# Peptides against a protein of PDB entry 6TME: the designs that were tried, part 28

Target 1, 324 residues: chain A of PDB entry 6TME
Amino acid sequence: NRLKRAYIALQAWKKAFYSDPFNTAANWVGPDVCSYKGVFCAPALDDPSVLVVAGIDLNHADIAGYLPPELGLLTDVALFHVNSNRFCGVIPKSLSKLTLMYEFDVSNNRFVGPFPTVALSWPSLKFLDIRYNDFEGKLPPEIFDKDLDAIFLNNNRFESTIPETIGKSTASVVTFAHNKFSGCIPKTIGQMKNLNEIVFIGNNLSGCLPNEIGSLNNVTVFDASSNGFVGSLPSTLSGLANVEQMDFSYNKFTGFVTDNICKLPKLSNFTFSYNFFNGEAQSCVPGSSQEKQFDDTSNCLQNRPNQKSAKECLPVVSRPVDCS
Target 2, 324 residues: chain A of PDB entry 6TME as posed
Amino acid sequence: NRLKRAYIALQAWKKAFYSDPFNTAANWVGPDVCSYKGVFCAPALDDPSVLVVAGIDLNHADIFGYLPPELGLLTDVALFHVNSNRFCGVIPKSLSKLTLMYEFDVSNNRFVGPFPTVALSWPSLKFLDIRYNDFEGKLPPEIFDKDLDAIFLNNNRFESTIPETIGKSTASVVTFAHNKFSGCIPKTIGQMKNLNEIVFIGNNLSGCLPNEIGSLNNVTVFDASSNGFVGSLPSTLSGLANVEQMDFSYNKFTGFVTDNICKLPKLSNFTFSYNFFNGEAQSCVPGSSQEKQFDDTSNCLQNRPNQKSAKECLPVVSRPVDCS

## One batch from the design tools (peptide; made by RFdiffusion4, then SolubleMPNN)

Design b1_p10_1_s3 (from b1_p10_1, 4 letters changed)
Fold by OpenDDE base, seed 2:
Structure b1_p10_1_s3 (fold): chain B 324 residues (1-324), chain A 10 residues (1-10)
Amino acid sequence: as target 1 above (324 residues)
Amino acid sequence: RPPPKPLPLK
């Protein structure tokens, strides 16, 4: 009986709660699991006459505890939403038995360990949110082979390089922000066909920006701020016909900010502050447009306010990195 | 069906 297996799983999970401030699991008593708060039943896909546990929503319950291996008995669950809790430990490998998993949200918890590779085992997964945890180590390249609508990785402890497989992603939104990623952005980034928003904020990324970024015709948000990028901005950025928000601040960029970038047709906000740019086109000057906001603060620009000293600029500007 | 409740980027 599927509901009997669900009862075993849910009772094991209730025993794994250390704190339930809102008494969310107070009614988790008896065999009628479909009446449990945050448990949703539906007809089984293989037999409409059979009722199964199809979803869990414990979002914002502030529950402290862990995910026990018995959760692998919830084989009919397609929606698993447990964000904004205090769950700790690792994601159980037994969740590989949840072959119908469609949406998996464990964001804003206290999960630790490597990337939860069990998520890669789910053939129908469309939504993966693991942000605001303590996941660590390398990002598996296979994540970008998944047909995901969004990939939320921000605010973790991920390290190493961004996989070259990123170009295979069909995701509209990808967040790498606030991790420890290093190395260059892969040139394969230009192969992303459905990308609208990509965020690299606050990593240890370095090297030159790849020219292939200019192939991201549908991108509306591109944020590469707070990294170690060097060289000039690629001239191919003039191809970003739909970019609205662009941020390159807090890097080590040099060279000239061109008119072709600042005149992008949908550009509303362009921040290139806290770099070593030594020139900008008149169209890039803050206040030059009523429709666009620019920030050129703390560069090596002549005749602009709030720039770096010659002492800070000269060592960097005199040794430009050639990205050609 | 439980609705997804995404968190902000920051």
Scores: peptide ipSAE 0.048, ipTM 0.801, DockQ to the pose 0.101
Fold by OpenDDE base, seed 1:
Structure b1_p10_1_s3 (fold): chain B 324 residues (1-324), chain A 10 residues (1-10)
Amino acid sequence: as target 1 above (324 residues)
Amino acid sequence: RPPPKPLPLK
């Protein structure tokens, strides 16, 4: 019965292929779905004597098509990896029946519409990769209530603010990069207990950085580049004891870049270029350390190369934003 | 188990 349902689903999916350049589905013929290329069977969790379709891996198949609703018949699938294809349309709501979903990777496709809220229905989901698509609208706050190891949202069309529920996330990696997120980073960010990497690159984020960023003791990568952030860097950034890569470039930051930031013990790269910083500690100067790389380009620094003109600096530097 | 194949950020 389960493999028959899987057969129906997989044949419906094959019919939904517009192009299969590598003939990935060429052997998708007959009832033996476990022999299908990219289909992985395993003993069912509820009955080890029954073989079920437990995984799909069609990564890098360049398949054009859509996901038909019949995929909801793949009720035993825990791993769904279809990245680097040309699948279009929406994620079917029928996938709510895939209650064992553990890893869902639809990245690097042509999916459209709102956030695939069906992903929120999967109780055991640990990995969600929807990056490099055309998903749009608001990010549902409930995404951060999920016990996810990683949340990849980058390179989409998401809009609105980052939900305050971000502080509830247990994810080690979260990417917001290259969307249309706006507003401030929520102060609740400091509550992210397991965060190692967070990327905000290339959004429309604004306001002051919250002081609570300094509570992210386990963060190794913090990239807030290419936004509209203002004010000074929080002094609490001295608490980032494990940060290795830090990027604040292409913002509207002002003030002084302190020793306490540039002397962070594990800091390898710190980029603060293309801002309006009017001073830096000697420890922040590019070339001051053999172990650390700094970029102070295009700020309002005195006696440094490649800085903004006084004409560009004066209007901004003379009107510092108070983040207190 | 099919391995995850992560993509770059950019």
Scores: peptide ipSAE 0.048, ipTM 0.805, DockQ to the pose 0.103
Fold by OpenDDE base, seed 4:
Structure b1_p10_1_s3 (fold): chain B 324 residues (1-324), chain A 10 residues (1-10)
Amino acid sequence: as target 1 above (324 residues)
Amino acid sequence: RPPPKPLPLK
């Protein structure tokens, strides 16, 4: 009986709660698991006459606890949303039995350990949100082999390089922000044909931006701020025909910010502050357009306010990194 | 240095 297995799983989970400040699991009593708060039942896909637990939504419950291995008994769950809790420990490997997993949101918790590789075992996974946790180590390259619509990795402890497999991703939104990623952005990034939003904020990324970024014609948000990028902005950025929000601030970029970038047709906000740019086109000057917002603060620009001193600029500007 | 904007939760 599927509901009996679900009962065992849910009671094991209730036992794994250390704190339930909103008494979310107060009604988690008895065999009628479909009446449990945050538990959603639906007809089974293989037998419409059978009722199964198809979804969990415990978002914003502030529950402290862990995920017990018995959750692997929830074999009919397609939606697992438990964000904004205080769950700790690791994602159970037993969740590999949840072969219908479609959306997995464990964001804003206290999960630790390596990337939850069990997520890679789910053949139908479309949405993965593990942001705002303490996941660490390397990002598995295989994550980008998944046919995901969104990949949220931000605000974790991931380290090492971004896998070259990123180019295989079909995701419209990918976030790497606020991790410890290092190295260069892979050139394969230009192969992300469905990408709309990508965020690299606040990592240890370095090197030159790959020219292949300019192939991301569907990107509306590109944020590479707060890294260690060097060199000039790629001229191929003129290919970002749909970019609305672009941020390169807080890097070590040099060279000239061109008209071809600042005149991008959909560009609404372009922040390139806190770099070492030594020139900008008139179209890049803050206040030059009513339709576009620019920030050129703290560069090495002449005749602009709030720039770095000559003492700060000269050592960097005189030694431009050639990305060619 | 101002902190970067936090990404919103879903």
Scores: peptide ipSAE 0.029, ipTM 0.731, DockQ to the pose 0.764
Fold by OpenDDE base, seed 5:
Structure b1_p10_1_s3 (fold): chain B 324 residues (1-324), chain A 10 residues (1-10)
Amino acid sequence: as target 1 above (324 residues)
Amino acid sequence: RPPPKPLPLK
């Protein structure tokens, strides 16, 4: 029965392929779905004597097509990896029947529409990768109520603000990069307990950085580059005891880059280029350390190379944003 | 199970 449903689903999916350059589905013939390329069977969790389709791996198959609603018949699938294809359309609501979904990777495709809210229906989801698609609209706040290890949202068309619920996330990696997110980073960010890497690159984020960033003790990568952030760097950034990679480049930051930031014990790369900083500690100067790399390019620093002109600096530096 | 394949951040 279960394998028969899987057969129906997989045959419907094969029919939904417009192009299969590597002939990945060439062997998708007959009832033995467990022999299908990219289909992985395992004993059912409820009955070890029953073989079920437990995983799909079509990564890098360059398949053009869509996900038909019949995929909802794959009720035993826990792993769904279809990255680096040319699948289009929307994620079927029928996937709500895949209650065992653990890892869902549809990254690097051509999916469109709003955030695939069907992913929120999966109680056991641990890994969500939807990056490099055309998903649009607002990010549902409920995504951060999920006990996810990783949340990859980068390179989409998401807009609106980052939900305040971000502080509830237990994810070690969260990417917002290359979307259209706007507004401020929520102060609740400091409540993220397991965060190692967070990336905001290339959005329309603005305002001051929240002081609560300094509470992210486990962060190794913090990238807020290519946004509209203003004001000074929070002094609380001295609390980032494990940060290795930090990037604030291509913003509108002002003020002084302090010694306590540049002397962070694990800091290996700190990029603060393309801002309006008007001073830096000696420890922040590129070449001041052998174990740390700094980039202070295109700021308003005195006696440093490759800085902005006085004409560019004066209008901004003379009117610093107060973040207090 | 097949391992996830990494993709670049950008």
Scores: peptide ipSAE 0.047, ipTM 0.803, DockQ to the pose 0.103

Design b1_p10_1_s4 (from b1_p10_1, 4 letters changed)
Fold by OpenDDE base, seed 5:
Structure b1_p10_1_s4 (fold): chain B 324 residues (1-324), chain A 10 residues (1-10)
Amino acid sequence: as target 1 above (324 residues)
Amino acid sequence: RPPPKSLPLP
């Protein structure tokens, strides 16, 4: 009996709650699991006459606890949304039995350990949100082999390089922000077919930006701020025909910010502050356009306000990194 | 009630 298995799982989970401030699980009593708050039943895909637990939604429940292995008994669950809780520990490997998993949102919790590789076992996964946790270690390259609509990894403790497999991703949104990623952005990034938004904010990324970024024709948001990028901005950025928000602030970029970048047709906000740029086109000057917002603060620009001192600029500007 | 997808982007 599928509902009996669900009952066992849900009761085990209730026992794993340390705190339930909103008494979300107060009605988690008895065999009628479909009446449980945050538990959603639907006809089974294989037999419409059978009712199964198809979804969990405990978003914003502020529940403290952990995910017990008995959750693997919820074999019919396709939607698992438990964001904005205080769940701790690791994602149970037993969740590999949830072969129908479609959307998995454990964001804004206290999960620890390595990347939850169990997520890679789900053949139909379309949405993965693990942001705002304490996941650590390497990002498995296989994550980008998944046909995901969105990949939210931001605000974790992930380390190492971004896998070259990123180019295989079909995700429209990918966030790496506020981790410990290092190394260069892979050149394969230009192969991302459906990318609309990519965020690298606040990592330890370095090197030159790959020219292949300019192939991201559908990108509307590109944020590479707060890293260690060097060299000039790729001239191929002129290919970002749909970019609206672009941020390169708080890096170590040098060279000239070109007219071709600042005149991008959809560009609404371009922030390149806190770098070592030594020149900019007139079209890049803040206030030059009513339709576009620019920030050139704290660069090495002449005749502009709020720039770095010559003493700070000279050592960097005189030794530009050649990205060719 | 379809569970809503995730928190907004930061």
Scores: peptide ipSAE 0.053, ipTM 0.816, DockQ to the pose 0.060
Fold by OpenDDE base, seed 3:
Structure b1_p10_1_s4 (fold): chain B 324 residues (1-324), chain A 10 residues (1-10)
Amino acid sequence: as target 1 above (324 residues)
Amino acid sequence: RPPPKSLPLP
């Protein structure tokens, strides 16, 4: 029966634990898997008279171990939450059998290898959190074909470019931060119809910001800090009617920061420090507003404190990148 | 009962 398969899976997993500091699996004994700590049972969708393992919650258990292939026997699991552990190795491909997977959170672990493509096989997946791991290689373009509410990829080792398929994403929150992504932000970004928060912090992204960013009408958080972006800020950023937090700091931007950006109606924090901007509108000056916070530190601005030297500025400012 | 949805990590 289904619970017998679950028992086999859970006992295999317990055997795969190297350390269980809180004795979380201490009661994982005997056939009554529904009594196991962190195991949640529910009536099966296809037969309400049958009890099945529908969820796992081992969040914050500090368990060291790996995910054995026998976890593929947990075919009724829809919620898999194992964040803040010390699980290592790869996500087993046998999890493709978990066709009801709805929320998958393996964040803050020690997982390695390429993007867990098994996640792409789950037709009903709505939440994917793989942040704070050691996943590497290319991000598969197909991730953005999924109807996900959130995509958390930050603090990994992902490389290569951001797929152009990003425009197909229906996610409200997407994080790329603290990876090794390179290249330009795709122009298709403006097609993200449900986007509220997007974070690019601390990558190797470069080139000009696409004008299409200005089409992100619902975005409240846009952070592109700590990259290699060049050129001027797109004038189309005036279209970000709902942006509250915006950060372009620690890049190689040049040109003039305009009133149209600094006067955005919902803008509360705008950081553009550590660039090569050579001018700013009065509305962009820190302290010019009680409702908005600005940081213009370490640019090439005249008559402002804490700016770069002329020696640092001239080589960059005299050779502006044309993004047109 | 199902487990709660995961929360953002710092």
Scores: peptide ipSAE 0.055, ipTM 0.814, DockQ to the pose 0.074
Fold by OpenDDE base, seed 1:
Structure b1_p10_1_s4 (fold): chain B 324 residues (1-324), chain A 10 residues (1-10)
Amino acid sequence: as target 1 above (324 residues)
Amino acid sequence: RPPPKSLPLP
């Protein structure tokens, strides 16, 4: 019965293919779905004597098509990997029946519509990758209530603010890059106790960086480049004991870049170019260290190459934003 | 056998 339902689902999906350049579904014929290319079977969790479709891997198949509602019949699927295809449309709500979903990767496709809230219905979800699509609208706050190892949202059309619930996330990696997010980074960010990498690149984020960023003791990558952040860098950044890659470039930061930041013990790359910094410690100067790389290009620094003109600097530097 | 976890895209 379960494999029969899987057959119905997979045949419906094959019919939903507009193009299959690598003939991935060429062998998707007959009732033996476990022999289908990209279909993986395993013993059912509730009955080890029953074989079920437990995984789909169609990564890099360049398939054009859509996800039909019949995919909801794949109720035993725990792994759904279909990245690097040309699937379009929306994620069907019928996938709510896939209660064993553990890893969901639909990245690098042409999906549209709002955030696929069906992903929030999966109680055991650990990995969510929806990057490189055309998802739009607000990010549901509930995403950060999920016990996810990674949250990949980058390269979409998401807008509005980052939810305050971000502090509840247990994810080690979170990407917001290349969306339309706006507003401030929530102060609750400091509560992300398992965070290793967070990327905000290329949004419309603004305001001051919250001091609570300094509480991210396990973060190795912090990239806030290409936004509209203002004010000085928080002094609490000296608490980033494990940060290796840090990027604040292409913002509107002002003030002085301190020794306490540039001398972070694990720091290997610190980019703060294309801002309005008016001073830096000697430890921040590019070439001052053999083990650290710095970029101070296009700031308002004195006696440094490739800086902004006084005409560009004065209006901004003379009106520093008080983040206190 | 289920497939492995997907890797990061470039």
Scores: peptide ipSAE 0.058, ipTM 0.830, DockQ to the pose 0.074
Fold by OpenDDE base, seed 4:
Structure b1_p10_1_s4 (fold): chain B 324 residues (1-324), chain A 10 residues (1-10)
Amino acid sequence: as target 1 above (324 residues)
Amino acid sequence: RPPPKSLPLP
């Protein structure tokens, strides 16, 4: 009996709650699990006469606790949304039994340990949100082999390099922000077919930006701020025909910011502050356009306000990194 | 089905 298994799982989970401030699980009593708050039932895919637990939504419940292994008994769950709680520990490997998993949102919790590789076992996964946790270690390259619509990894403790498999991703949104990723952005980034938004904010990324970024024709948001990138901006950035928001601030970029970048047709906000740029086209000057906003603060520009001193600029500008 | 919900981007 599928509902009996669900009952066992949900009662085990209730027992694993340390705190339920909103009494979300107060009605989690008795065998009628489909009446439980945050539990959603639907006809089984294999037998429409059988009712199964198909979804969990405990978003914003502020529940403290952990995920017990008995959750693996929820074999019919396709939607698992438990964001904005205080769940701790690791994601149980027993969740590999949830072969219908479609959307998995455990964001804004207290989860720890390595990347939850159990997510890689779900053949139909389309949405993965694990941001605002304490996941650590390497990002498995296999994550980008998944046919995901969105990959949210930001605000964790991930480290090491971004896998080259990123180019295989079909995700429209990918966030790496506020981790400890290092190394270069892989050249394979240009192979991402469906990318609209990518965020690298606040990592330890370095090296030159790959020219292949210019192949991301559908990108509307590109944020690489607060890293250690060096060299000039790739001339191929002129290929970002749909970019609206672009941020390269708080890096170590040098060289000249060109018209080809600042005149991008959809560009509305371009921030390149806190770098070592030594020149900019007139089209890049803040206030030069009514429809575009620019920030050139704290560079090595002449005849612009709020620039770095010559003492700060000279040692960097005189030793430009050749990215060619 | 429960609606998909996510936190804002940073």
Scores: peptide ipSAE 0.051, ipTM 0.809, DockQ to the pose 0.100

